# Designs tried in a protein design run: peptides against a protein of PDB entry 3WG5. Part 101

Target 1, 218 residues: chain A of PDB entry 3WG5
Amino acid sequence: LAKNIVYVAQIKGQITSYTYDQFDRYITIAEQDNAEAIIIELDTPGGRADAMMNIVQRIQQSKIPVIIYVYPPGASAASAGTYIALGSHLIAMAPGTSIGACRPILGYSQNGSIIEAPPKITNYFIAYIKSLAQESGRNATIAEEFITKDLSLTPEEALKYGVIEVVARDINELLKKSNGMKTKIPVNGRYVTLNFTNVEVRYLAPSFKDKLISYITD
Target 2, 218 residues: chain A of PDB entry 3WG5 as posed
Amino acid sequence: LAKNIVYVAQIKGQITSYTYDQFDRYITIAEQDNAEAIIIELDTPGGRADAMMNIVQRIQQSKIPVIIYVYPPGASAASAGTYIALGSHLIAMAPGTSIGACRPILGYSQNGSIIEAPPAITNYFIAYIKSLAQESGRNATIAEEFITKDLSLTPEEALKYGVIEVVARDINELLKKSNGMKTKIPVNGRYVTLNFTNVEVRYLAPSFKDKLISYITD

## One batch from the design tools (peptide; made by RFdiffusion4, then SolubleMPNN)

Design b2_p15_2_s2 (from b2_p15_2, 8 letters changed)
Fold by OpenDDE base, seed 5:
Structure b2_p15_2_s2 (fold): chain B 218 residues (1-218), chain C 218 residues (1-218), chain A 15 residues (1-15)
Amino acid sequence: as target 1 above (218 residues)
Amino acid sequence: as target 1 above (218 residues)
Amino acid sequence: MVVGIEPISFETVYR
């Protein structure tokens, strides 16, 4: 029996338009192969709101489930990463990772201090992050607090509060625990039940272009 | 005889991932209608390199010619805007506009001073912008100087040096002057001869989402 | 101005 394929790809660093391209490329490859799902190992301190929103849209347009996995230990889905996770079909976190800290900023001043976003922008992103949480059946109150309190959560807390679906040490445990779960948002208009029985895991390497961009942006 | 359709859309402000979405949406609409071309009226001071590179890629993937038109008078295709233009099928500029100033930066310090990019990043973008110019049969030496000298050109200079193809006061003059020109890069693997005889011009308005994002990012 | 979400490092702004 042809084994179900699960793709795994890594996205590390700041969320930018290059990160969008990585998401798009990886998801497209997995779609072309009619994979059961793609798992994105995410480690990000945040980045640009515009890139983030485009990434969310790309995930939501996916023909297959997109699972965000905050990995490895020490990684985070901070700021923009939290939005991306909340916009995805399933969220997992490894022990020792974090999620949250989503307050929008206009940038950093010369002394490294944060330039605060005006209330109109902050309010927009509060509404946006709440909508992502609500649409995915996740905790919208906590989603708001990711902004209003700059809240960060451990995997265990995030699971407890209904922000994420899985805590897993590695890909094997993730596949095991998420097997039989329904996606938190639709795929092609339908909630999909994940089938990770008899799957082959295929890792996607970053392209040379991806590496170059990462080297430049890191 | 069914008139050839030419779409016109405006992109104004910083180049971001939202700008990418605008390009993608506008080009997609024009593709769906099998338009003869889309003209993007561009006015940008620059923006993010990652978004810029994605926009260039999207333009190059277009099923129809994408014409960048620096418009209206007083507008610019500065920094990221220059790269986008050089990656397009045809470049036009209105009198009183400018193109260039492409030196990469890491951002602005607290006092508003520019944080310079390290040589490795600068060299990467020198190679990149030269490649765009070479691929489109445009002036690669000037393209390099857009970075190394932070050079800016008038429309007349840009035309003279072979950086752009058309100087035009308005859409009507642009259509007239570009009629019968070949694209500077391929469309679906072929250089296309533009046919603007008996065309209907259709303007695309920004979506509510586009306006909202512009309001937030401006 | 590019809206970042904390911890937003706007690292590469092209002029």
Scores: peptide ipSAE 0.075, ipTM 0.368, DockQ to the pose 0.119; fails the geometry check
Fold by OpenDDE base, seed 3:
Structure b2_p15_2_s2 (fold): chain B 218 residues (1-218), chain C 218 residues (1-218), chain A 15 residues (1-15)
Amino acid sequence: as target 1 above (218 residues)
Amino acid sequence: as target 1 above (218 residues)
Amino acid sequence: MVVGIEPISFETVYR
């Protein structure tokens, strides 16, 4: 039987327009090969709201399931990363990772302090993050608290509260545990039941440009 | 008589956190040398609001006058660039440049269309840009229209409406015309009368990192 | 998360 392909790619660093390009490139490759899914190993402290929203849209428009996997241990899906995860078809986390801290900010001052977003912006993103949670059948109350309480959760907590779907130590365990799960949002208008019984894992490497950007932003 | 130093540096491209670093570096160099002023030749299509606000703050905290010079011909101080200009000690434009287009957006969609900011965000930045104009004694009505009408102006129009202070073809003309002008905001709590009667112009070059970022973002 | 300002948002530039 022809093995279904699962792609794995890494996105690490701040969420920017370039991060969108990475998502787009990786998902496009996986789409072209009619992959069963793509797993994005995500490690981000956050980033730009616009890029985040575009990434969410790109994921939602994917022809294949996009699994956000907060990986490796020590990684985070912080701020923008949480939104991206909540906009995805499945969220997984490795033990020792974190998710949350979604309070919108206007940025950091010269001294490194947070420039707070006005309440109107905060309220907009509360509505937005709740929408993502609701659309994906995830815990909208906790999603709101990611902003209002600047809440961060462990994988175990996130799973317990129904924010994420899988806790997995590695890709193999992720595939095993997510096999048979239904995507939390539609793929091409339909919810997909994941089939990872006979899959080949293919890793996508960052482009030269990707490496260069990473070098600059790290 | 010891010549007063005027530094000139170029900032071109999108307003990002790296742009803040450039501003900070350039202004710091000029501060350390007790320059009469630094002229930033600015050419930007816009960028991030957080970086913009930080840059504005950095300019306002400068120990020396920061002159924003929209240069060369064909350049723009668009979007974030307008805010930066309005936050500066003096605004100059070369003939054939533009200023304005300050409407906040959440970003661009996958198809390149604008994702509109919610009204609450728009209103916040209306208040913010008006504040910058008012604090600098510039035309707050036009500043608002940079957002509400997505207005863009020529140097001649901007000068006419009291948005900018100088139209100059080059650094020499800028120095000549701005000589004796009072800064539009304080330097260390005091408005400064610019003295460019006997100055040495020193050009600051981009760092390797600056060049690399420019290469990536162009 | 950061908000962009027209005409170019940082997020759009990275596409």
Scores: peptide ipSAE 0.027, ipTM 0.520, DockQ to the pose 0.171; fails the geometry check
Fold by OpenDDE base, seed 1:
Structure b2_p15_2_s2 (fold): chain B 218 residues (1-218), chain C 218 residues (1-218), chain A 15 residues (1-15)
Amino acid sequence: as target 1 above (218 residues)
Amino acid sequence: as target 1 above (218 residues)
Amino acid sequence: MVVGIEPISFETVYR
């Protein structure tokens, strides 16, 4: 029986246009092989809103399920990372990770202080994040509070509040727990039931360029 | 039976004079073929007011229904995009999209802060957006609040408040749900009942120039 | 989150 393939790729660091390229590359590879799913091990402090929105779009246009896995322990899907997660087909978190703190900012002043986004922008992203939550059947109230209260949650809290779907220590536990779950958003217009019963896990390595950019941004 | 044709075209990015050219080109093609309608998949953070007003005029002068579809998930009809939508024959939104945040600004200061528009300009656009809403039988109170409160809404909220007409996941669902609906503004002086029963969907691709500009503005 | 949303400049066409 032809083994179902699950790809695993790591995306770490700031969300930029380069991060979009990574998502696009990884998802494209997995799509070409008609993989059962791709798991993106995500560790990000956040980044650019434009890149984030493009990434969300790319995920939502995926021909296969995209699972965002906040991993390893100590990692976060902070700020832009939360939006990306909420835009995905399934969210998992490892113990010792965090999600949230999504308040948009314009940047940092010369003194390092946050330049606050005007209400216009804040309200835009409140609507956006609520929309992602509602579409994916996740907790829209908490999604809003990720912005309005700058809330950050543990995996257990996020699971309890209905922000995420799985807490898992590693890829094997993730596959086990998510087996039989439906995607939280459609794939090709249909909610897909994940089947991880006879899976080969394939790891995608960052390109040399990815490594270099990660090095520069970190 | 000669199939009715529905054109679909994507317009993404900032609203500029180039965006006007895209609208004009797409609508003209559809008009020439006596299409049942054109669906514009719109994803914009906003843009220039002058270009926006020209686009609204072009839509209102269309010989065929122009449907603004905020798509794909993650997209928005923000700021100028909202005006364009309100000036159209029908608004649809995909789950995971947003609309609103229409407060006019003069631009951004060197520090990235918003330069506020004077009350004169703000009041002008309040009157303008209310007029669009009233003409199209959409919620003029909410339209005003898009400016005065910098409000942004989810598709569900927008539908509930009477800002938009359809929430649809894809083109097929949009066609299905909007079949039999009347346009919210006249086409050639008459409100048209949309007929999508035996439709061929034709996609219009962005020109090479469109792609290049999108690349530059993204 | 750095909002890279380039400000919608409603450039009021100063007549």
Scores: peptide ipSAE 0.035, ipTM 0.286, DockQ to the pose 0.093; fails the geometry check
Fold by OpenDDE base, seed 2:
Structure b2_p15_2_s2 (fold): chain B 218 residues (1-218), chain C 218 residues (1-218), chain A 15 residues (1-15)
Amino acid sequence: as target 1 above (218 residues)
Amino acid sequence: as target 1 above (218 residues)
Amino acid sequence: MVVGIEPISFETVYR
């Protein structure tokens, strides 16, 4: 029987407009092949809010399930990464990873101090992150605390609190555990049951451009 | 019997010159009272390398044991915080906290990209962090990977790898578990056995100045 | 003004 395809791609580093391009490219490839899903191995400390929001929108417009997988051990979906995860069809984390710390800032002063976002902006992102959580059936209270308390969670805590759906050590375990799960947000207006019983895993390599940009930003 | 004193103070936010002042003040108070130890509840995303190095030096010059406690759950000893921890007499972490991610940077570009540190600087801090680990009998290989892989660890992993000494849910558990442990670095030239059998815990409040600065930087 | 949701980054090595 013809194997269903699952794509795996890595996105690492700061969230920028170029990160959007990476997401778009990877998801598009997977869409074109009518993949069962794409798994994005995410390791990010955060980045720009505008890019983040665009990425979330792109995920929501995906014709296939987009799974955010915080991987490998030691990786994080921090700040903007948390928003992206909460905007996705399924979240998985590897042991030894983290999620959270979502307080918005305006940047850093010359002395290295954080320039605090005005309450208006903070409140905006509180509302936004809560909406992502609510829409995906995830813990909106914790999502808020990612901002208000700058909370960070382990995979086990995140699972326990209903922030994420799967703890998995590797891609194979992820596929096994997520098999039969429903997407947390709709795909083309419908919640989809993931089917990973007979899948071919295809790894997408970063483009030359991706490598170059990563080199500059990393 | 007269109770031995253990001080507890909180340091939160970015590591700056003002953070040095906080460390200095807190440690000095505890020294003056001949405390058994001071526990610094640390929650920091990192900060300035110069301030960090000064803080490490101040800890090393302490006349009493300085325990870094990554607390509360959700807190991190990230970047500069990791260095500080590795430079201390004992490290503890609460569940749900993290440590690591120590890659030095020069800052952020206007577009939000990281300005990479030149190899010279990176190598300097690799050597430095390894020295802190070695001097404290902690895992120098992992310390290096905090930089080279920008590795972050959970408390359980950090304990397993020999980066930290204690996982504790609160101050009482910390005191209980660390009782009888030797400091990982010397106090006044001698490794000291911690004695927390009959202690009075005193909490130090931040000064007005500390609150003001925290407000500006957070 | 671009709102940064900044990672835990080792900020500026001020040498």
Scores: peptide ipSAE 0.034, ipTM 0.306, DockQ to the pose 0.187; fails the geometry check

Design b2_p15_2_s3 (from b2_p15_2, 7 letters changed)
Fold by OpenDDE base, seed 3:
Structure b2_p15_2_s3 (fold): chain B 218 residues (1-218), chain C 218 residues (1-218), chain A 15 residues (1-15)
Amino acid sequence: as target 1 above (218 residues)
Amino acid sequence: as target 1 above (218 residues)
Amino acid sequence: MVVGIEPISFPTVYR
C-alpha cells in the first residue's frame, strides 16, 4: 500500500510577506502531492498583521491539513504565530515552547518602547482571534486573553486550556499522538481524521530565495 | 576500555550572537567525538534574548549532554545565563556563584537606567522560562520568580529549591557528584544517565576568532 | 501594524 506522505517544513523568524511566500510554497507542494498533511515547524516572535492574516487565509484554503508545530524546544509561536496556529487544522507544541502574547502594536519607538495600538485595532484583533478560536473549537476566552492580558502559555497549559491539541517531543511523537485526531477546521469543507499509520515523512527545505531573505531580514 | 571523553569549555561575558557561535562550535566538537558530555563553564551577566534563545535551542538539539557549570567562584549565570542553564541537561554551580535575575529589559537609557520591557514581553518570557523549568523538571515557580521578583539565588538555595542539580567546587567534584545522574532533559529523545567513572577530560580553548570578539566586546 | 517583539535584552548584572 502506497505510503501516505506527510511533509514537514520549517518556518522561522518574523512573519512577513516573505513568510507568506514560504507557507504558500510549502503548502502548494504538499497539495500537489496529495499529502496526508503538512507539518509546519514554527518558530516566530511575531511580525506583520497583514502577512499573518494572509497566511491564515492560505492555511484555511489548503486542500490538505496544515499542522502547526511549535518546535523545537525553546521555540515560540508568539504574537502572529499564535494567530497562525489558531487558524490551522491542528496545533502541536514541543515541551519547552510557548504560545501567546498577541496584543497588537503599531511598532516600536526609537527608544525601543512599544507604540500601542488604538482600541479600535485592539478590538478588531480581539474579535479576529476569538473568531479563529471559535471556528477551530479552541478556547476563545484564552484567545482573547492572549490579547487583553498579553498572556503566554506553556504547552501543558495550552493543552489543558484547550488552545492546542498535542504536546509532542518530535515529529514521530506528533504523528503518533495526532493519528486519528480530527482536524479542528475543515479541509475542503470537511473535517478530516488524520491517518498517520503508514506515512512517509518528507522534509522540505527552504529555497535559495528563502534562505537569502531570511538572512537579510535577520 | 576506551575512556569516555568529557569536554570542558568556558564561555564568559555577554550573551550575543558570537556566544551562540561559541556554544555551537564547542558542542559540535564534542558531538563529533561522541563525548559523554560537554561541560560549559559559564560566567555571564546576561545579554541578548535572541542569542539566548538560539543557544537554548542549540543545547536542546545537542546529541550529547550539555552541562552548564557556573564557575569559578564569583561567577554568575545571570539573566540570559539562567535561561541557558534551565535549558540544559544538567546545572551545576560552584560555591560563591549566583543564578537568577531574569526580568527582561529593552535596554538602558542614556543615563544608565533600565528601560523596562512591556508586559507583553515580560509575560512571554515568564512563559518561556517556566516552560524550560517544567521541561527539565526544575522548579517552575522559582523560575517565574526569577522574573517577577528578579530573584537571585546562591548555589545552596538553587539546589534546595530544585533549580539546579549539583553544587561542586571544581570539575572533578562535578564529575563525581553528577556521575549516575540522569539528564534533566532528553538527549536525542532519551534521558541519559551520565557515566563519569572512567573519563578523559579535554579542555577546549577559544578560537582566535573567539578571543578577538571577546576582546572587542569587553 | 506589527505584532511582535523587538530585540530584547536581559539585565546586565554589574559586580
Scores: peptide ipSAE 0.040, ipTM 0.305, DockQ to the pose 0.251; fails the geometry check
Fold by OpenDDE base, seed 4:
Structure b2_p15_2_s3 (fold): chain B 218 residues (1-218), chain C 218 residues (1-218), chain A 15 residues (1-15)
Amino acid sequence: as target 1 above (218 residues)
Amino acid sequence: as target 1 above (218 residues)
Amino acid sequence: MVVGIEPISFPTVYR
C-alpha cells in the first residue's frame, strides 16, 4: 500500500517575512505531494506581527493539515509562535518547551527597553488571539492571558488548559499520539482525521536562500 | 478603445513581511486585471533584508511591469527601498526624494547604536545589489557605493548616474515620461515597452489589514 | 511586533 507521506520541516528563529516564505514553501511542497500532513518543528522567540498573521493565514489556506510541533526540548513557541500554533491544525509540544508570552510590543528603544504597544494594538491582538483559539476550539481565556499576563506555559500546562493537543518527545511519538485525531481547524472546509498508521516521514531541508537568511537573521 | 489600466498603490514605512504582502496583493490585483503596469509609490526608510529580497523576487515574478516611484516629495527609497527599486522594471523619483543608504546592519543595540553587519553579510549584499543593478542595466558601481559609502542620491543624481529612469513630479508626468520606455528587466522573459497613451489610473487602497499593520509598525 | 531578535536590517532613517 502506497505510504502516505508526512513532511517534517524545521522553522527556527524570528518570525519574519522570510519565515513566511519558509512556511509557504514547505506547505506548498507538502500540498503538491498530497501529503497526509506537514509537521513544522517550530522554535521561535517571536517576531513580527505582520509575518505572523500572514503565516496564520497561509496555514489556514493549506490544503493539508499543518501541525505545529514545538521542538526540540528547549524550544519555544513564544509570542508570534503562539499565534502561529493557535492558528494551526494541531499543536504539539515536546517536554521542556514553552508556549506563550504574546504581549505585543512596538519594538525596542535605543536602550533595549521594550516599547509598549498602545492599548489599541494590544486589544487588537487580544481579539485576534482569542479568535484563533475559539476557531480552533482551544482555550480562549488562556490565549488572552498570553497577552494580558504575558503568560508562558509548559507543555503539560498547555495540554491541561486545552491550548494544545499533544505532548510528544519526538516525531514518532507525535505521529502515534496524533493518529486518529481530528484537526482543530478545517482543511478545505472539513475537519480531517489524521491518519499516521502507515506513513513515510520526509524531511524538508531549508533552501539555500533559507540558510542564508537564517544565517543573517540569527 | 478599452483603456489600459495602470494601477497605483502606496507602500509606506518599514520594509517587512507585511510590506511583502502588500506588494504581493497589489501586484496580484494588477495581474488579474491585465494592467499595463502597476506603479508603487514608495516611501521607506528601509527595513528587513529578507522581506526586501522576497519583494524583489515577487517583482521579478510579476506578470506585469512594476514601477517603483519614490513619492511624494520628501519620500525616500532608503536602504531596502533601494534594493526594491533596483529590482523593479522601472524606477522613478519625485523631486525632493532620495535613494540609497544601503549598508546592511544587524540591528540596533540597546543604546540605539547600529550593530554593524559582519563583512560576510556586507559583501553578500554588495554582490546582491550589484546583481540587481547589472540585471536591470543600471549603474552597478553606484549600487555598490550605496553600501560601501552609504551613498544617498537625489533624483537628479540618480538619473544622471543611470540608477533610475525617470524624474517626475506626479503620476501624470510619470506616465508621460515613461510612455514608450522599455522595462529595465523582463516581464515573462521579455522586455516590455510601456504604453501609457490611453490609460485609466486606478488607485489601490490598503486593505484593512494593511492599515492596521501600518499603524502598528509605524 | 512581538519579540525582537536582531534580524538583518537596513538603516532606518529616523525622521
Scores: peptide ipSAE 0.038, ipTM 0.283, DockQ to the pose 0.260; fails the geometry check
Fold by OpenDDE base, seed 1:
Structure b2_p15_2_s3 (fold): chain B 218 residues (1-218), chain C 218 residues (1-218), chain A 15 residues (1-15)
Amino acid sequence: as target 1 above (218 residues)
Amino acid sequence: as target 1 above (218 residues)
Amino acid sequence: MVVGIEPISFPTVYR
């Protein structure tokens, strides 16, 4: 039986193999304690596609609901972060945050210009992001436009368009608003109704390694 | 007489000569036990054309039905994976997965740009992929477009267009939905009707070597 | 020349 515990962890910075390790560690801890859910406070400009896809898989394999929370104000779930969010059980955004801008690239040239992805890659990720949206019952049209139009949205727009489920100022408001919501994807094959009545909020701190890597990448 | 056994094995990562060895090993084990079928959970971004073609041949020489299952959510049967799927006895996809993007390339330049395949090679693989589709009664037009338009599809689109046969969330749903279906290509010269009533699911684990190689290629 | 249907590896936009 799920405990009345909700974990909160922060993931900040570029999406890399290390970010995968962070997700894996945090989710594993919460799973071990049979938490009601884990909230990941996400703030990312994007990152590596391979790491992103691995993270999505890890989330979707979670034994507990994973809530992606774009937080704090000023944060974003940009590019890879959008995919991650769309692959999660619930998306929330704080006021003053953003989501989107998901066009894949091969990298940056020496002059800082974007090296465009070939159509092969672009089309791959269009299909991928649409699949994530469709699976989660989120707006697949907008998901596509995150790539084709390089679209970014405010929380209010994202909510309006059916990209996300909650706008919340803080963890307490998030818990309140999401209480009773069904996960947008299954947990162990079943859509879970979130129960945030009488929950203990536990914060997971970054490891020393996490701090060091964040320091290096930031 | 076929036993009421269905094997499940995972193949993840780039398609290489090692991947061929994995397919060969897994199929051989299942054949030896006269299994009803083997399900390969496939997650690949693509790989080598030569290895891919060898894998297709190995599948088509199988003494038992080989079901390619794009799984878990977030996975893909991209590029080489699409060819492999089209060469198999049945294709299934989980929600949140993708298939397609099959334009051949010669590799990547130092700057990360794709080195285009010459028309000769492109035309070769157009003919090849169409043949796989036609042989299996799948949509040859879309198969061609996987190359010419570098097209990728969601599970729902792929099902709709007749590229795949099943969308399933998990192995149990796959077994349920595919029960009674005929293989899309022959097994030992005959189209086989899948019988997944009262089957034992056996998982084949990756060998130590498999784990090591996956670690290196990931 | 090795014909490849190469793995898709690319970064998403770092901004």
Scores: peptide ipSAE 0.034, ipTM 0.268, DockQ to the pose 0.152; fails the geometry check
Fold by OpenDDE base, seed 2:
Structure b2_p15_2_s3 (fold): chain B 218 residues (1-218), chain C 218 residues (1-218), chain A 15 residues (1-15)
Amino acid sequence: as target 1 above (218 residues)
Amino acid sequence: as target 1 above (218 residues)
Amino acid sequence: MVVGIEPISFPTVYR
């Protein structure tokens, strides 16, 4: 039976294989508990493309809605974080956060200069990010510009342009505003109407391993 | 029945979750074919610690000997690559290659400067790398210095110091020199004497996925 | 090189 439960978990830092493990663990817990949804409070400057793509895939395979919430104020869903958000069932942002800056790079040289991705790679990610936007009913033109112009948006801009679905100051406001919204991608083949009436909010803590790896990777 | 087969596969580039997948795939193929060993031609500047640790674990769980071969000339088993090598059943290096430089870092700042790992993390990896060396009968003092002094060694130095087992110019010379050597760690609980008499060498090609990810990550 | 997306392309524990 579906429990009137919403899980909330935090993912902060660089997107890595460990981040995938965190997503997998958190979503799995929420799935097992038949939660109405899981909200991932995301604050990331970006990270690895491979991990990002795996995370997107994991989200899309979720048996429950995964809501990406760029939180707290000052946080960002930058680079890889934007892709993850665009691959999710719903995106919310707190005031004072940002989303975008999705240009792929190969890395940094020893002098700190960016090593540019070849056009072939850039074009791949353009196609990829556009597909995420299109499939989620979000603004594909802006998604492309996250790469081509390395565009970053405020929550208000992102909402206005149809990149995100909610601007909310806190979890309570998020639940209130997102109640009755349909997921932007299907859950088990169906678009789900979110029901956050009389829900219990449960916070997930990072595992010891999560703490250790975050410590090692942050 | 054990086949007189040795597999050879190449892993080049940064150590990531994809690298783990490559190791897993290659070793699995060799295991399935009851190969005498698999030789992994390794050329890496380093990468992720989590992926590295998983790779080490995968190697140690191998049902067949895994030989890390730093190849071709100019290649390196740097940083994460050194840990991987130290966790393997045998290490070989071609002339003109290098091993070492294992100091952990948290990453690079926007200006390209290294973000230093806190002492706690550094000490963790010191203990870890020493354990790998000790368990494999290799020079634990030098292993520590790979971190504390960010030391890099030539094949000749590495051999001299007891870090590696073979210097070889090519696969044929590697097979010749390593024939009759015992693995530096156990295979299924036993140290194995390598038998490379009249072996067939089979090269594994990267999968399409491997090619794609290498393209995306390199 | 890891295909990273700006601003941070590298896994945090790198080397």
Scores: peptide ipSAE 0.027, ipTM 0.280, DockQ to the pose 0.134; fails the geometry check

